# Peptides against a protein of PDB entry 1MQS: the designs that were tried, part 123

Target 1, 223 residues: chain A of PDB entry 1MQS
Amino acid sequence: ILKMLFLNKDLNNNDNITTITDDIFNQQEIIWKVLILDIKSTATISSVLRVNDLLKAGITVHSLIKQDRSPLPDVPAIYFVSPTKENIDIIVNDLKSDKYSEFYINFTSSLPRNLLEDLAQQVSITGKSDKIKQVYDQYLDFIVTEPELFSLEISNAYLTLNDPKTTEEEITGLCANIADGLFNTVLTINSIPIIRAAKGGPAEIIAEKLGTKLRDFVINTNS

## One batch from the design tools (peptide; made by RFdiffusion4, then SolubleMPNN)

Design b2_p21_8_s3 (from b2_p21_8, 9 letters changed)
Fold by OpenDDE base, seed 1:
Structure b2_p21_8_s3 (fold): chain B 223 residues (1-223), chain A 21 residues (1-21)
Amino acid sequence: as target 1 above (223 residues)
Amino acid sequence: MNFDPIKDLTKEFKELVEKYK
């Protein structure tokens, strides 16, 4: 998330969000930007970042994509929204109207190929593709509900894991999905956890999978 | 295989834009 707010530049600091934002704010000329969100991404951002953090990251204004927004043609915009046809159409409309000076588009989850092509096709018609500086997608499927607590919001995970009719393959698949979600969460918060799990159940399987993914990541990044 | 939570689509996007011009 912070990387996105700084236009996907590499952040070298492993410190807390406040320290990172302070250091960057003090060391670099702040580029003021508009942050465009949807309901889902608003919940995510609000759970992870404080208003002061956004300000320190150079976010002058944040608004919902579906809200009427005032044109700021001299200000770059960061979009952090769900990969939907509706959002793509709104982004293109904003581009057509020269609502912002530059467009940094970040989708909250994987952008399907058909939607990428749709976006590209619509943008090509506008003749303003030069204003789109970045297109990223992410995997963001977690919500921080309170300090030190977050959820992946995987539907019926508990029921599936405790249903005696669930096959080993289904359990393994679900555990893999959970581990993937946790891995992405770890990367998002930029903090390597000490993993603790109850032994003898799905939690242990998840912990092992997550541990392996993290170790592999560290090894690959250090190589 | 490590799942990368962030993917840069900019290059691919730009190529597609040119394709549709």
Scores: peptide ipSAE 0.602, ipTM 0.908, DockQ to the pose 0.459; fails the geometry check
Fold by OpenDDE base, seed 4:
Structure b2_p21_8_s3 (fold): chain B 223 residues (1-223), chain A 21 residues (1-21)
Amino acid sequence: as target 1 above (223 residues)
Amino acid sequence: MNFDPIKDLTKEFKELVEKYK
């Protein structure tokens, strides 16, 4: 998240948020930016960052993508929004209207190829592709509710996993999705966890899958 | 290949934009 707020510049990942923001704030000229969020990303940002952190990152204003926003043609904008057709259309409309000086687009999760193409196609028509400086995928598919508690916001996960009518295939699929989310979370927080899970249920399946992913990642990273 | 939780799509995007021009 911080990397995004600093226009995806290299940051020292070993430092805490406060240290990073303080160092940048003190050592570099702050580029003031607008942060455009959606409901999901708002929750994410709010859970991870404090208002002061945003200010130190140069975020002067943040607003929802679906809200009416005043043009700030001389101000760069960071979009941190879900990869949806609706959001893409809004971004393109903002581009058309010269709402901001520069566009730094960060999707909260993987952008499907079809949507990437759609974005590109629409932008090509505007003739203003030069204003789009960055397009990034984030793999932030979790919401931090507490410092040590987070949610993947997978709908009905508990119900599905505990419903006796749920098929093995459905359970396996859901567990895989959960494991992927957890994996992304681990990578995002840059901490390799000790995995603990209850035995004899979906949690164990998830733990195993996650463990495998992490092991594979560590092996590949250290090689 | 190290999994990066952040993927830069800028180049690919720009290429696609040019393709559709």
Scores: peptide ipSAE 0.605, ipTM 0.911, DockQ to the pose 0.535
Fold by OpenDDE base, seed 2:
Structure b2_p21_8_s3 (fold): chain B 223 residues (1-223), chain A 21 residues (1-21)
Amino acid sequence: as target 1 above (223 residues)
Amino acid sequence: MNFDPIKDLTKEFKELVEKYK
């Protein structure tokens, strides 16, 4: 996984994850990248890596492949997704739309030849094969733990956020409290969250605040 | 059989792309 995050460069295998990330961080210029995941790969990464590990690897943004993602045409993307026809079609569509500057494709398991040919055929039609820098497949024997469902148990949060009498200031304050709770949870469970929020509401505010807190934390811990 | 857990398919992929051009 770490090798993939560093664009499959040769890493010294004798070091722990922290040492590897620190060494790379100190020795090489960080290339900022987008990480595209699916549900399976999200669980895999979350079981192995910490939030700080992703940031040290230069992952600035991570998203689910099936989510609507904003174009970042000047940013390279790492795909770490299941070898399915659906995912291949999405990758090709992202390529067609020039969603990213470069494409590093890593399949979570062995890619069947028919799907490799399908990918190649579709990419050939686009005329943009030069943007695909790498295609890898791998066999990961990870025991993915069951997703944990948890609640912050903030009393009446939903009611307060949806009450028309609630002021913007109150909403902002509550969103900050929720974001703090989520931040603490992330640190406690030592997992990497994928933040997904509905647009145009309190959830988006919470997501933004949480994202900022996580970024600030990483910056401050590295200084 | 050396089980390589990671396989680089880039070359094969590029060759296939050219084949379909």
Scores: peptide ipSAE 0.600, ipTM 0.906, DockQ to the pose 0.325
Fold by OpenDDE base, seed 5:
Parts: C-alpha cells; structure tokens; sequence
Structure b2_p21_8_s3 (fold): chain B 223 residues (1-223), chain A 21 residues (1-21)
C-alpha cells in the first residue's frame, strides 16, 4: 500500500510504516496526490494506515470513486479500486473530463484480461492515454513490518505439487489448505503481509486465495 | 521468479491501447 502511495517507487521494506513515512517526509519534497478508493479498498486502507500516514504520504484528498469529486487538473491521482467494469468506466470518464493531471491506476486484485482490454479500448478512444502513467494490479498490499521466515510444515507439499500425476483438484485443495495456514499465521502475527508469489504456478493460486481471505477478514472486522 | 503480488501492467496496457487505435 505504501509503495502505491509513492507511485510504486522502491521503498526499504524493512522499515515500519512510521519510519518510511517519516524518512520520505524529511528527505523529499512531498508530491501532493489525490487518492480514489472504493468501499472495499477504504476498509483495507483504514485497517493499515492512519489519517496522518496518508498526509505524510502526500495524500491531500481521499474520496470514494462513486462520489462526486471536484476536478483537480493539476494534481495527480492514485486509484486503488476493485477491478470491475463499473470502476473502469468511472476512471475513463474521469480521464475524459481531465479531472486530474496524471492517473496511477492500482487494482486491489488481479485484473482479468477482458477488463484490461476494455480499459485499453476505452482509453484509446479518448486520445488521452499519455495521462495514464501506471496500471498495476495487486493482491491486497499488506505491510510486513519485519520479515520472518516460517514453514507450515505440510508434509509432502513439494512432492505433491510437482508430481505430474497429481490432479488439478488435488493441487487446488492443497493450495487452499496452505492459504488457510498462512491466513491463520497472519492473524497470529497481527500484521497484514505483502503477499509475493511466483507467477504461473501453485504459489499464485495460494496468493490469490490468501488475498481473498484477508480482504474478507478486513471487511468483516471493519464492518 | 519471485512472485510479486504487485504486477505492473503498464507496458501491456500501452500496447493494447496502440492496438485499438
């Protein structure tokens, strides 16, 4: 989440939120930005960041994507919203109306190919694609305060996942179990992690499942 | 290949924009 607020620049991941925000606040001129959220991402941000953290990150205004928002044509905007057709249409409308100077789009979960194509198609029609500086999708960005290496000690997990005779259903089941274990670990540590996984394998499946569980948990606890 | 939970789609997006022009 913090990385997103700083336009996905490399941050020292070993520092806590307060240290990172203090260091940036002291070292660099603050670039003021608008943060556009939806209901789900609002719950996520509120669970991890304090209002003062947003200010230190240069967020001057934060609003819901469905709310009427005043144009700030000289201010860059960060979108952190669910990958839905509705949100894409609103972003494109904001682009058409020159509501902001630059658009940094971050989807809260994986963006399906069809929606990426839809976004690209609509943006191409506007002729304003240059204003879109970044497009990211992410699993819920949870901040890891201290890196810890641990194992769930699941017997034969490696063998099962790499055995060519293992069925897709068996892999899916195992991935669900691993995700459950990771979820429980996260709750025990009482810290929402940044989930990193290799693409194109079981790790990605696990990451997706874990992300969903964490999102649901955050929404339910804030509700 | 470290699974980065954050995927940069910018390049792919820009390529698609050009395709639809």
Amino acid sequence: as target 1 above (223 residues)
Amino acid sequence: MNFDPIKDLTKEFKELVEKYK
Scores: peptide ipSAE 0.610, ipTM 0.910, DockQ to the pose 0.475; fails the geometry check

Design b2_p21_8_s4 (from b2_p21_8, 7 letters changed)
Fold by OpenDDE base, seed 5:
Structure b2_p21_8_s4 (fold): chain B 223 residues (1-223), chain A 21 residues (1-21)
Amino acid sequence: as target 1 above (223 residues)
Amino acid sequence: IKFNPIKDLTEEFKELVEKYK
């Protein structure tokens, strides 16, 4: 989440949120930005960040994507919203209306290929693609304080995942079990992790499942 | 395990934009 707020620049992952925000505040000129959220991402951010953290990250205004928002044509905007057709249409409309100077789009979960193509197609029609600086999809960024290497000690996980005879259903089941184990570990550590996974393999499946579990948990605990 | 769940789609997106132009 913090990385997103700083336009996905490399941050020192070993520092807590307060240390990171203080260091950036002291070392770099703050770029003032607008943060656009939806109901789901609002709950996520509220669980991790304080109002002062947002201010230190240069977030001057945060609003819901479905709310009427005043144009700020000289201010860059960060979108952190669910990957839905509705949100894509709103972003494109904001682009058409020159509502912001630059668009940094971060989807809260994996963006399906069809929606990526839809976004690209609509943006191509506007002729304003240059204003879109970044497009990211992320599993809800859970912040890991100190990276600890740990093992779930699932027997034969490596063999099962690399055996060509293993069915897709078996892989999916194993990934679900791993995600459950990781979820329990996160709860035990009482910190929201940054989930990183290799693309195109079981790690991505695990990351998605874990992200979903964490989102559901955050929503249920805040509710 | 640094689980970097973040995927940069910017390049792919820009390529698709050009494809539809």
Scores: peptide ipSAE 0.610, ipTM 0.901, DockQ to the pose 0.488; fails the geometry check
Fold by OpenDDE base, seed 3:
Structure b2_p21_8_s4 (fold): chain B 223 residues (1-223), chain A 21 residues (1-21)
Amino acid sequence: as target 1 above (223 residues)
Amino acid sequence: IKFNPIKDLTEEFKELVEKYK
């Protein structure tokens, strides 16, 4: 995934994500890019990367492929989406409209031959094949290996929290919902967690809300 | 055989584009 964010350049495989992003950030000029996702890939990105990792990778804007997106004709785009006919049609439409300067297409799973041919055929008609710089497919099978990892299944939480267009009220509301979900989980497992959160972001807000809920609960139950 | 989960289809894609042109 990190390799994709850096336009599939060779990365030192022995370093953790933070070290890699720091090294690249310090050693190379950052190319600012748009990241286009779908629902599936959003979940994937959220599970692997922190918000700060995206920024360090040069992702200035991210959006869902099915959402209306403003043209950024001078900005390269990374697509990380499912290999579907629908997504291919959208990519081609984006190409036709010159929505971005360059197109780096990464499919989240194996691209069937028929869809590759369809993409090629449609792109051929546009006459803008030169703007497509890369086409990759990936095999991403996420196996839950850690029993301590769970999801609250809140739709688009990552995108909402990281979209600069999201209002403070929306963020606050979402953070409250997340805190409620975590609180319910804590009660269900009957264990008081040690809360760790990054400072200055939604995680801190969530942590504070959760902490308050837990404190209130403990006070009320010991009374 | 090192399993590479990522496959570069760029060249194949470009060839197909030319085929349809």
Scores: peptide ipSAE 0.611, ipTM 0.906, DockQ to the pose 0.285; fails the geometry check
Fold by OpenDDE base, seed 4:
Structure b2_p21_8_s4 (fold): chain B 223 residues (1-223), chain A 21 residues (1-21)
Amino acid sequence: as target 1 above (223 residues)
Amino acid sequence: IKFNPIKDLTEEFKELVEKYK
């Protein structure tokens, strides 16, 4: 969610939300934005962020997508809404009316291909596609919570992963075990994490495995 | 790397826009 509020820039900090927002607020110029929500995403945002967090992220105003919103043609807008035909039509109408300067669209769940095509088709007709800067969707329809530090307490995991004598098979196996542990933890806490891992090592393998497991779980649960 | 439950559709979207022009 924070990443979205900062226009999906890379946030390198593993700090809590307050620390991240404070650092950004104090160190760089904030881009002021409007946040457009629906009922579902409002609940999500409210569960994770405080009003002060929104302000520090540069959100001047937040409104419901179905509300009659005043035009702010010089202000960029972040949409965080459900992937529905209705919401797409509203976004396109907002685009047509030049309601905002830029459009950063984030769907709260996976956007079906047909709706992506519909959005693209409608936008193509407007001739204003340049105003749409980003289109994102979420793989998981879950609340992103603040990260917590914990240990799986797997014996000698660090040593094994860093031992040059360890085989790729052993590494893969250990990574799978770690991913399983993390997956179980996620299920236990009933929250979906943002996974961050170092590139080019076991951590990346673990992250990918965990991501796959989480996605599969969501698919199976929603089936 | 970041493995986010977020997918960037921007490029695909832009390509589709061009397709429908």
Scores: peptide ipSAE 0.597, ipTM 0.898, DockQ to the pose 0.482
Fold by OpenDDE base, seed 1:
Structure b2_p21_8_s4 (fold): chain B 223 residues (1-223), chain A 21 residues (1-21)
Amino acid sequence: as target 1 above (223 residues)
Amino acid sequence: IKFNPIKDLTEEFKELVEKYK
């Protein structure tokens, strides 16, 4: 997230957010930027960063992507939004209207190929592709509430897993979704976890799925 | 093993833009 706020420059990862922001603030001229969020990314950022952190990162204004936003044609914008067709259309509309000077697009999760192509196609029609400076996707499927506590915010997960009416297929599907979210979390934290789960329940299934995903990833990265 | 949580799609995007142009 911090890397995104600094236009994906390499940051020293060993320091606290405050130290990083202070160091950058002191070393480089602050480029004031607009941060465009959606509901999901707002929750994510709010859980990780303080208002002061955003200011130190040069965020002068933050707004929701679906809100009516005033044009700031001389100000670069960072988009940090979900990879949806709706958001892509809004970004393209903002581009067409010269809403901002530069566009740094960061998707909160993996951007499907079809949506990437759609974005590219629409942008090509505008003739303003030069204003798009960056396109990134991330693996953010979690909200951090406390340093040692986070949530995937999967609706009704506990209820579904404990409902006797839930089918095995539904449980398996949900466990897979949870494992995917945890996998993305692990990637975001950039640390291989020791997985601990209670035996004999959905937690074990999730742990096994996550373990498999991590192992496969490690094997593929080291090959 | 370091996981990269961020994927840079910029070049791929630019290539696609040119393809559609």
Scores: peptide ipSAE 0.600, ipTM 0.901, DockQ to the pose 0.695; fails the geometry check

## One batch from the design tools (peptide; made by RFdiffusion4, then SolubleMPNN)

Design b2_p22_1_s1 (from b2_p22_1, 15 letters changed)
Fold by OpenDDE base, seed 4:
Structure b2_p22_1_s1 (fold): chain B 223 residues (1-223), chain A 22 residues (1-22)
Amino acid sequence: as target 1 above (223 residues)
Amino acid sequence: TKVVLKEETLSAGFKYISTSPL
């Protein structure tokens, strides 16, 4: 998250957030930015950062993407939003209106290829592609409730997985979604976990899927 | 292990950066 707030520059993540923000605040000129969020990403940011952290990161204003926002044509904007068609359309509209000087788009999870192509096409039509500095997948599809506890915020996951009326296909699909969320979490924390799951249930399925994803990732990273 | 970034320049001219090739 801090990396995103500093336009995805490399940061030493080994320090606590406060130390990082203080060091950066004291050593570098602050580039003031607008932070555009959605409901989900607001929860994510709020779970990890304090208001003062945002300020120290140069976030002068933060707003919801669906809110009416005043143009700040001389100010760069950081979007940190869900990868949805709606959000893409809003971003493109903001681009068309020259709402900000530069656009740093960060999606909370992977942007599907079709949406990426849609974004690219719409941006191309505007003729203002130069204002889009980057599109970045942050893979922050989780909420941190406690330092060692987080949630993927999947509605009724437990109920769905334990409902005898739920089909195997539905379970498999949900397990895949959970595994994806966990994978994104692992990538975010940049630490390979030891996976432990109860046997004989959905947790095992999820663990297997996650394990596969992690193994594949490691292989692809080393190739 | 550092997360590998995949970079792609789109036809529109901006960069898409993914933290995972998966």
Scores: peptide ipSAE 0.201, ipTM 0.760, DockQ to the pose 0.516
Fold by OpenDDE base, seed 3:
Structure b2_p22_1_s1 (fold): chain B 223 residues (1-223), chain A 22 residues (1-22)
Amino acid sequence: as target 1 above (223 residues)
Amino acid sequence: TKVVLKEETLSAGFKYISTSPL
């Protein structure tokens, strides 16, 4: 998140800004920028950063993507939003209207190929591709509630997994979603975890799925 | 193991950077 707020630039001596320290803020040239969020990303940021941290990072204004926002044509914008067609269309409209000087687009999770192509196509049509400085996947499908505790904020996950009326397909689908969220968490932390799960339940299914994803990732990264 | 960032330059002329190989 902090890296995103500093336009994903390499920060001196810390390749992985995992901790908010005053030293990090003091070493960076403050570029004033706008932060555009959605409901999900707002919750994510709020769990990790304080209002003062945003200010120290040069965030002049933060707004919801669906809100009516005033043009700031001389100010760069950071988008940190869900990878949806709706959000892409709004970003492109903002680009068309010259709402900001530069666009740093960060998605909360992986952008599907079809949406990436849609974004690229729409941006190309505008003739303003030079204003799109980068598109990043942040993989922040979790909310940090405590230093060693986080939530994927999946509604009614416990109830769904423990309700005898829930179908196997629903359980499998939910377990897959949880595993994806956990995988994204691992990528964000940049550390391969030891997976521990209770045996004989959904947790084991999730652990297996996550383990597979991690193995596949390691293999693909080392090849 | 360090997560490797993948970078792709799209036809539209901007960069797409992902931490996931997927």
Scores: peptide ipSAE 0.212, ipTM 0.769, DockQ to the pose 0.517
Fold by OpenDDE base, seed 1:
Structure b2_p22_1_s1 (fold): chain B 223 residues (1-223), chain A 22 residues (1-22)
Amino acid sequence: as target 1 above (223 residues)
Amino acid sequence: TKVVLKEETLSAGFKYISTSPL
């Protein structure tokens, strides 16, 4: 999230900008910008950042994407929104209206190819593609409850995993879903974790699945 | 170890950055 707020400039740097420290804020040039959110991303960002943290990151104003927003044509904007056709259309309309000086688009999850093509096509038609500085996929399908604690907010996970009536297929499916969420979290953090899990239970299954996903990802990216 | 990002320049001229290599 912090990386996003700093316009994802440090993509290749070894620094994990995951901790909100004054040192991180002081080391980076503060560019004043607007943050545009949707309901989902608002919940996500609110779980991680305080209003003061946003200000320290140069966010002077934040608004919902569906709100009537005043134009700030000299101010860059960060969009952090769900990858939906509706949001794409709004972004394009904002672009057409010269609502902001620059557009840094971050989707809360992977943008489907068809929507990416739609975005590209619409932007191309506007003739204002130069204002789109980047499109970035985030993977924030979790809620941070505490600085070192997060939740995937999967309903009834504990109950399902501990119910003797739950089938093996159901357990396997749930473990896969959890592993997917954790995988997305890892991608968001942009760091390969050390995986620790209790042995002999669902946690071990999840850890194995996550480990496999991470290994496959590394192999596929390096091949 | 950092996650590798994929970068693509789209026909519209802007950059798309994804964590998915696929």
Scores: peptide ipSAE 0.213, ipTM 0.763, DockQ to the pose 0.460; fails the geometry check
Fold by OpenDDE base, seed 2:
Structure b2_p22_1_s1 (fold): chain B 223 residues (1-223), chain A 22 residues (1-22)
Amino acid sequence: as target 1 above (223 residues)
Amino acid sequence: TKVVLKEETLSAGFKYISTSPL
């Protein structure tokens, strides 16, 4: 998250958030930016950062992507939003309207190829591709609730998985989504976990899916 | 295991950076 706020520059991840923000604030030129969020990313940011951290990162204004936002044509913008068609369309509209000087687009999870192509096509049509500095997948599809506890905040996941009316297809789909979120979390933390799950339930399915994803990733990375 | 970042330059001229193994 901090890396994103500093335009995806490499940061020393060994320091605590306060130290990182203080060091950057004191040692580097601060770039004042606008931060555009959605509901999901707002929760993510709020779970990890304090208001003072945002300020120290040079965030002067933060707003929701769906809110009416005043143009700040001389200010660079950081988008940290879900990879949806709706958000892409809004970003493109903001680009068309010259709402900001530069656009740093960060998606909370993997952007599907079709949406990436759509974004690229729409941006190309605007003739303002030079204002888009980067598109980045942050893979921050989780909320840190406690120091060693996080949640994907998938609405009613527990209820859905335990409802006898839920179809196998729905369970499979939900388990896949959860596994994807966990995989993204692992990538974000950059640490391979020991997976522990209860046997005989959805947790086991999720664990197996996650394990497969991790193994595939390791194989592909080492090859 | 180090997460590998993939970088792609799109037809529109901007960069897409992903940690996706795909």
Scores: peptide ipSAE 0.193, ipTM 0.753, DockQ to the pose 0.493

